# Peptides against a protein of PDB entry 6TME: the designs that were tried, part 87

Target 1, 324 residues: chain A of PDB entry 6TME
Amino acid sequence: NRLKRAYIALQAWKKAFYSDPFNTAANWVGPDVCSYKGVFCAPALDDPSVLVVAGIDLNHADIAGYLPPELGLLTDVALFHVNSNRFCGVIPKSLSKLTLMYEFDVSNNRFVGPFPTVALSWPSLKFLDIRYNDFEGKLPPEIFDKDLDAIFLNNNRFESTIPETIGKSTASVVTFAHNKFSGCIPKTIGQMKNLNEIVFIGNNLSGCLPNEIGSLNNVTVFDASSNGFVGSLPSTLSGLANVEQMDFSYNKFTGFVTDNICKLPKLSNFTFSYNFFNGEAQSCVPGSSQEKQFDDTSNCLQNRPNQKSAKECLPVVSRPVDCS
Target 2, 324 residues: chain A of PDB entry 6TME as posed
Amino acid sequence: NRLKRAYIALQAWKKAFYSDPFNTAANWVGPDVCSYKGVFCAPALDDPSVLVVAGIDLNHADIFGYLPPELGLLTDVALFHVNSNRFCGVIPKSLSKLTLMYEFDVSNNRFVGPFPTVALSWPSLKFLDIRYNDFEGKLPPEIFDKDLDAIFLNNNRFESTIPETIGKSTASVVTFAHNKFSGCIPKTIGQMKNLNEIVFIGNNLSGCLPNEIGSLNNVTVFDASSNGFVGSLPSTLSGLANVEQMDFSYNKFTGFVTDNICKLPKLSNFTFSYNFFNGEAQSCVPGSSQEKQFDDTSNCLQNRPNQKSAKECLPVVSRPVDCS

## One batch from the design tools (peptide; made by RFdiffusion4, then SolubleMPNN)

Design b2_p13_8_s3 (from b2_p13_8 with P1E)
Fold by OpenDDE base, seed 4:
Structure b2_p13_8_s3 (fold): chain B 324 residues (1-324), chain A 13 residues (1-13)
Amino acid sequence: as target 1 above (324 residues)
Amino acid sequence: EYVTPKPVLPPPP
C-alpha cells in the first residue's frame, strides 16, 4: 500500500523534527496522510484509482530537523517544496527512489555536505532550487546535462571551476551568486540557447570574459559583478539584443566601454562601476539617456565624478591584460 | 540594479 509507505515516511520525518514552531505537523496523526498539513495527494499516474502522496509543501514552516532516509518511501512525490525552514544535515540518498521528482526546492535551509548528487538521478527533474544553504565542494558537471528549466545554486559554499558542460544546459535561469567559484567562465556559455538570466555575483571568478557571451541572444539579465575579471569587455557583447540588466561592477576590467554596448536596444540598466575603465563612450555616461541607467562610479575615467585616484589607476591601467 | 534572487513561494502542488 503506497499510502502506508507514505505514513511510515511522514511519521519518521515528524520524529526528525527538533522544532515545529507553527505546529505544522500537529495534525500528522493517523493513517490518513492526505489530510496532513503540507501533504498533497493525487491519483497515481500508473493507476488513477489509487491515491498517492504526490507533493510536499512545507515552505516557510521554520521547522528545525533533518531529512530521514525513510523519505525514500515517498516514491510518488513529484513536488518537494521545503524552503525557508531550518532543516540540517544532508539530502538522503534514499530519495533516488523518488523517480517522479519534478520540482525540488530545499532552498533557504541549513543543508550541508557536497552537492546532492541524488538530484542527478531524477530523470524528470525540471526545477532545482538548493540556494541559501551550506552545500560545498565541486559542482558536478552532470547537472548541466539535465533538462532543467531553472538551476538555483546561489548562496552556498560551492568552490572550484564552473563546469564546461554549462553550454549544454537548457535552463532559462541559472544562479551561481555568492559561492566560491573560481577560474574563468567557460567559452561554452554561448551555447546556452534558452538562457534568460545568469548571475555570477560575488564569486572568485577571474580571467577574461569569453567572447561567446555575445551569442546569448535571449539573455535579459547578465550579472558578473563582484568577481576578479580582467581585461576589456568583449566587443561581441553588442550581440546581446535582449539584455535589459547588465552588471560588471566590482571587478578589475580595463579599457574602453563602447557605444556598441551602451546602445544595446533593450538595455535598461548597465552598471560597470568599481573597475579600472579608462574611457567610455558618450552613450555610456550616466544621465545621457532617459531610458537607460548607467553607473560609471569608481573607475579611471577622466572628467567624471567619483573616480579612483591616479595613484590607484596608473598601476592597473598602464598594464592592461591582453585577452586576445 | 539587479538583486540576486531569493527563495520564492511556488504555488502549492
Scores: peptide ipSAE 0.031, ipTM 0.688, DockQ to the pose 0.224
Fold by OpenDDE base, seed 3:
Structure b2_p13_8_s3 (fold): chain B 324 residues (1-324), chain A 13 residues (1-13)
Amino acid sequence: as target 1 above (324 residues)
Amino acid sequence: EYVTPKPVLPPPP
């Protein structure tokens, strides 16, 4: 009996709650699990005459607790949304039994440990949101071999380099922001054929931007701000025909910001402040367009307001990194 | 009645 297994799992989970401020699980009593708040039943895919637990939605319940191994009994769950709680501990390996997992959202919790590799075992996974947790260590390269629509990793403790397998990703949205990622952006990034939004904000990324970024024809948001990037902006950025939001602020970029970047046809906001750029085209000047917003603050630009001092600029501008 | 849960993007902390 599939609902009996679900009952065992859900009762084990209720026992794993330390705090339920909104009494979300108050009605989690008795065998009728389909009446439980935040539990959703549907006909089983293999037998439409059988009702199964197909989804969990406990978003914004402020529940403190952990995920017990018994959740592995929820073998029919395709949707697992438990964001904005206070769940702690690790994602149970027993969730590997949830082979129908399609959307997994554990964001904005207190989860710890390494990347939840159990997510890699789900063959049908399309949405992965683990942001705003305390996950740590290396990102498994295999994450980008998954046919995911979105990958949210931001606001964690991930470290090491971004895997070169990123180019295999079919995701439209990928967030790396506010982690501890280091090294260069892989050149394979240009192979992300479905990419619309990518965010690198607030990491320890460094080196030159790869020219292959210019191959991201569908990208609308590209944010690489608050890193350690060096060198000039790639001329190939002129290939970003659909970019609307672009941010390179708070890096160590040098050289000239060119017309071919600032005249991108869909560009709405381009922030390149807090770098060491020593020149910009007229099309890049803030206020030069009504349709585009630019920020050139705190660079090494001549005849512009709010620039760095010569003392700050000279050591960097005189020793430009050659990215060729 | 079955209602498919939708992803809700968490606010910044």
Scores: peptide ipSAE 0.032, ipTM 0.720, DockQ to the pose 0.045
Fold by OpenDDE base, seed 2:
Structure b2_p13_8_s3 (fold): chain B 324 residues (1-324), chain A 13 residues (1-13)
Amino acid sequence: as target 1 above (324 residues)
Amino acid sequence: EYVTPKPVLPPPP
């Protein structure tokens, strides 16, 4: 009996709660699991006459506790939304039995350990949100072999390089922000066919930007701020026909910011502050357009306000990194 | 079917 297995799982989970400040699980009593708050039943896909637990929604419940292995008995769950809680520990490997998993949101919790590799076992997964946790170690390259629409990884403790498999991703949104990623952006990034928004903010990324970024025709948001990038901006960035928001601030970029970048047809905000740029086109000057916002603060520009001193600029500008 | 959250760095609502 599927509902009996669900009852065992949900009672084990209730027992794993340390705090339930909103009494969310107060009605989690008795065999009628479909009446439980945050538990949603639907007809089974294999037998429409059988009612099963198809979804969990405990978003914003502020529940402290852990995910017990008995959750693997919820084999009919396709939607698992438990964001904005205080769940701790690791994602149970027993969740590999949830073969219908479609949306998995464990964001804004206290989960620890390596990337939850159980997410790679779900064949039908479309949405993965693990942001605002304490996940650590390497990002598995296989994450980008998944047919995901969105990948939210920001505000964790992930380390190492971004996998070259990123070019295989069909995701429209990918966030890497506020981790410990290092190395270069892979050249394969230009192969991301459906990419609309990508965010690299606040990592330890370095090297030159790959020219292949200019192949991202559908990108509306590109944020590479707060890293260690060097060299000039690629001339191929003129190919970003749909970019609206672009941020390269807080890096070590050098060279000239060109008209071809600042005149991008959909560009609304371009921030290139806190670098070592030594020139900009007139179209890049803040206030030069009513339709576009620019920030050139804290560069090595002549005749501009709020620039770095000659003492700060000279050692970097005199030794430009060649990215060719 | 789900609505894709906007890539706002803060936790989803």
Scores: peptide ipSAE 0.023, ipTM 0.702, DockQ to the pose 0.155; fails the geometry check
Fold by OpenDDE base, seed 1:
Structure b2_p13_8_s3 (fold): chain B 324 residues (1-324), chain A 13 residues (1-13)
Amino acid sequence: as target 1 above (324 residues)
Amino acid sequence: EYVTPKPVLPPPP
C-alpha cells in the first residue's frame, strides 16, 4: 500500500522535527496522509484509481529538523518543496527511490555536506534549488548533462572550477553566486542555447572572459561581478542581443569599454565599476542615455569622477593581459 | 490534479 508507506515516511519525518513553531505537523496524525498539512495527493500515473502522495510543500514553515531516510518511501513524490526551514544534515540517499522527482526545492535551510548526488539519479528532474545552504565541495559535472530548466546553487560553500559540461545545460537560469568557485568560465558556456540568466557574483573566478559569451543570444541577465576576471571585455559581447542586466563590477578588467557593448539593444543596466578600464565610449558614460543606466565608478577613466588614483591604475593598466 | 505552486524565492538568510 503506497499510502501506508507514505504514512511511515511522514511519521518518521515528524519525529525528526526538533521544532515546529507554526504547528505545521499538528494534524499529521492517523493514516489519512492526504489530509496532512503540506501533503498533496494525486492519482498515481501508473494507476489513476490509486491515490498517492505526489507533492510536499512545507515552504516557510520554519521547521527545525532533518530529513530521515524513511523519506525514500515517498516513491510517488514529484514535487518536494521545503524551502525556508531550518532542516539540517544531508539529503538522504534513499531519495533515489523518488524516480518521479520533477521539482526539488530545499533552498534556505541548513543542509551540509557535498553536492546532493541523489539529484543526479532523478531522470525527470527539471527544477533544482539548493541555494542558501551549506553544501560544499566540487560541483559534479553531470549536473549539466541533465535536462534541467533551472539550477540554483547560490549562497553555498561550493568550490573548485565550473565544469566544462556547463555548455550542455539546457537550463534557462543558473546561479553560482556567493560560493567559492575558482578558475575560468569554460568556453563551452556559449553552447548554453536556452540560457536567460546566469549569475557568477562573489566567487573566486579568474582569467579572461571567453569570447563564446557573445553566443548567448537569449541571455537577459549576465552578472559576473565580484570575481578576479582580467583582460578586456570580449568584442563578441556585441552579440548579446537580449541582455538587459549586465554586471562586471568588482573585477580586474582592463582596456576600453566599447560602443558596441554599451549600445546593445536591450541593455537596461550595465555596471562595470571597480575595475581598471582606461577608456569608455561616450555611449557608456553614465547619464548619456535616459533608457540605460551605467556605472563607471572606480576605474582608470580619464575625465570621469570617482576614479582610482594614477598610482593604483598605472601598475595594472601598463600591463594589460592579452586574452587573444 | 495537483498544481505545483510556483517556487517562492526565499529571502536571504
Scores: peptide ipSAE 0.032, ipTM 0.716, DockQ to the pose 0.047

Design b2_p13_8_s4 (from b2_p13_8 with P1S Y2F)
Fold by OpenDDE base, seed 2:
Structure b2_p13_8_s4 (fold): chain B 324 residues (1-324), chain A 13 residues (1-13)
Amino acid sequence: as target 1 above (324 residues)
Amino acid sequence: SFVTPKPVLPPPP
């Protein structure tokens, strides 16, 4: 009986709670698991006459505890939403038995250890949110071989380079922000066909921006702020026909910010502050447009306010990195 | 019924 297996799983999970401030699991008593708060039943896909546990929603419950291996008995679960809790430990490998998993949200918890590779075992996964945890180590290249609509990785402890497989991703939104990623952005980034938003904020990324970024015709948000990027902005950025928000602040960029970038047709906000740019086109000057906002603060620009000193600029500007 | 929060990133340091 599927509901009997679900009862065993849910009672094991209730026993794994250390704190339930809102008494969310108070009604988790008896065999009628479909009446449990945050448990959703539906007809089974293989037999519509059989009722199964199809979803879990414990979002914003502030529950402290862990995920026990008995959760692998919830074999009919397609939706697993447990964000904004205090769950700790690792994602159980027993969840590989949840072959219908479609949406997996464990964001804003206290999960630790390597990337939860069990997520790669789910053939139908479309949504993955693991942000605001303590996941560490390398991002597996195989994450971008998944047909995911969104990939939220921000605010973790991920290290190493961004995989070259990123160009295979069909995701509309990808967040890398606030990790420890290093190395260059892969040139394969230009192959991301459905990308709307990509965020690299607050990593250890370095090198030149790849010219292939200019092939991202559908991108509306591109944020590469708070990294170690060097060289000039690629001239191919003039190809970003739909970019609305662009941020390159807090890097080591040099050279000239061109008219072709600042005149992008959908550009609403372009922040290039806290770099070593030594010139800008008149179209890039803050206040030059009513429809566009620019920030040129703390560069090496002549005749602009709030710029770096000649002492700070000269060592960097006199030794531009060639990205050719 | 199932709600995922929008990504909110802090401002740069």
Scores: peptide ipSAE 0.027, ipTM 0.685, DockQ to the pose 0.077
Fold by OpenDDE base, seed 4:
Structure b2_p13_8_s4 (fold): chain B 324 residues (1-324), chain A 13 residues (1-13)
Amino acid sequence: as target 1 above (324 residues)
Amino acid sequence: SFVTPKPVLPPPP
């Protein structure tokens, strides 16, 4: 019986709770698992006469504990939402048995170890949220071979380079922010045809921005702030016909910020502060437009307020990185 | 019944 397996899994999980401040699992008693708080039953996809556990929602329960291997008995679960808890340890490999997994949200927990490669085993996965954890090591290239709508990786301990397979991603939203990613943004980024929002904030990314960013016609948010990027902004950024929010702040960019970037048709906010830009077009000047916000603070601009000293600028501006 | 993608960067917890 599927519900009997679910009972075993849920009782094993209840035993794996160290703290349940809201008594969320207080009613997790007896065989009627469909009455359990945060457990959702539905007719099975293969037999509508059979009731199965199809979803878990324990969001915001502040539960301390771990995910026991017995959770692999929840073979009918398509929705697994356990965000904003204090779950620790690793994602069990036994979850590979949850072949219907569609949405997996373990965000805002205390999970550790490498990327949960069990997520790669789910053929129907569309939503992956593992942000605000302590996941570490390399991002597996195969994550971008998945037909995901969203990939949330931010606020972890991921290291190494961003895989070149990123260009294969069908995701509309991808977050890399607040990790330890290093190296360049792959040139394959321009192949992300469905991309709306991409965030690189607060990594160790470096090198020149690839020209292929300008091929991201559907991007509304592009944030590359708080990295080690160098060189000039690619002239191909004029191709970002739908960009609304663009942030290049807190980098090592040099050169001239052009009219072609600042006149982007949907651009509402463009932040390029805390760089080493030595010129900007009049269209980039803060207050030049009522419809657009610009921040040029702490660059090497002439006749602008709040700029870096000549002593800070000269060593960098006199040695521009050629990205050609 | 599906959860819409969360905001890119919600406030830190």
Scores: peptide ipSAE 0.026, ipTM 0.724, DockQ to the pose 0.141
Fold by OpenDDE base, seed 5:
Structure b2_p13_8_s4 (fold): chain B 324 residues (1-324), chain A 13 residues (1-13)
Amino acid sequence: as target 1 above (324 residues)
Amino acid sequence: SFVTPKPVLPPPP
């Protein structure tokens, strides 16, 4: 019986709770698991006469505990949303049995260990949110071989380079922010045909921006702030016909911020502050447009307020990194 | 209904 297996799983999970501040699992008593708060039943896909646990929603429950291996008995779960809790430990390998997994949100928890490779075993996974955890180590390249609509990795402890397989991703949203990623952005980034939003904020990324960023025709948000990027902005950024939000602040960029970038047709906010830019087009000047906001603060610009001193600028501006 | 919040990122330092 599928519901009997679900009962075993849910009772094991209830036992794995250290704290349930909102008494979310208070009604998790007896065999009627479909009445449990945050448990959603539906007809089974293979037999519509059979009721199964198809979803879990424990979002914002502030539950402290861990995910026990018995959760692998929830074989009919397609939606698993447990964000904004205090779950700790690792994602159980037994979740590989959840072959219908479609959306997996464990964000804003206390999960640890390597990337949960069990997520790669789910053939139908479309949404992966593991942000705001303590996941560490390398991002597996195979994550981008998945047909995911969204990949949220931000605010973790991931390290090493961004995989070149990123160009295979069909995701509209990808977040790398606030990790320990290092190296360059892969040139394959320009192959992300469905990309709307990408954020690299607050990593150890370095090198030149790849010219292939300019191929991201559907990107509306591009944030590369708070990294170690060097060189000039790629001239190919003029190809970002749909970019609305662009942030390159808190890097080591040099050169001239061009009119072709600042005149992007959908650009609403462009932040390039806290760099070493030595010139900007008049269209990039803050207050030059009513429709666009610019921030040029703390660069090496002449006749602009709030710029770096000549002493800070000269050593960097006089030694521009060639990205050719 | 399942609610998945959009990313909330802290401001840069």
Scores: peptide ipSAE 0.027, ipTM 0.690, DockQ to the pose 0.093
Fold by OpenDDE base, seed 3:
Structure b2_p13_8_s4 (fold): chain B 324 residues (1-324), chain A 13 residues (1-13)
Amino acid sequence: as target 1 above (324 residues)
Amino acid sequence: SFVTPKPVLPPPP
């Protein structure tokens, strides 16, 4: 039966624990898997008279161990939340049998290897959190063909370019931060219809910002800080009618920061520090508004405090990158 | 309830 398969899976997993500091699996004894701490049962979708394991919640359990292949026997699991543990190794390919997977959170662990492509096999997946791990290599383009509400990739070892398929994403939140992504932001970014928050912090991204960013009219958070971006800010950023937080700090931007950006109607925080901007509108000056916070620190601005020296500015400002 | 921690990104270097 389904619960017998679940028992085999959960007992295999308990054997894969190297450390359980809170004794979370102490009650994982006997055939009544629905009484196990962090195991949640529900009526099966295909037969309401049958009880199945529908969810796992082991969040914040500090468990050291690995995910054994026997977890593929948990075929009725729709919710798998195991964040803030010390699980290591790879995500088992046997999890492809969990065809009801809806939310998958393995964040804040010690997982390694390539992107867990098993996540792409789940037809009903809506939430994917793999942040704060050691996942590496290329991001599969097919991740953005999934009808996901959120995609958390931050604090990993992902490299290569951001796929052009990003424009197909229906996600409201996407995080790329603290990886090794390189190249330009794809122009297709402007096609992300449901995007509210996007974070690129602390990558090796470069080139000009695409004008198509200005089409992201539902974005509330746009953070591109700590990269290698060059050129001027796109004038099309005036289209970000709902942006509240915007960060372009720690880049190589040049040119003039315009009124059309600093006067965005919902803008509460705009950080453009640690660049090579050579001018700003009066509306961009820190302290010019009580409702808006600005940071212009460490640019090439005249008559502003904490700016770069002429020696640092001149080689960059005299050779602006044309993004046309 | 299933709770995912909010993304807390470290400050820029």
Scores: peptide ipSAE 0.026, ipTM 0.680, DockQ to the pose 0.093

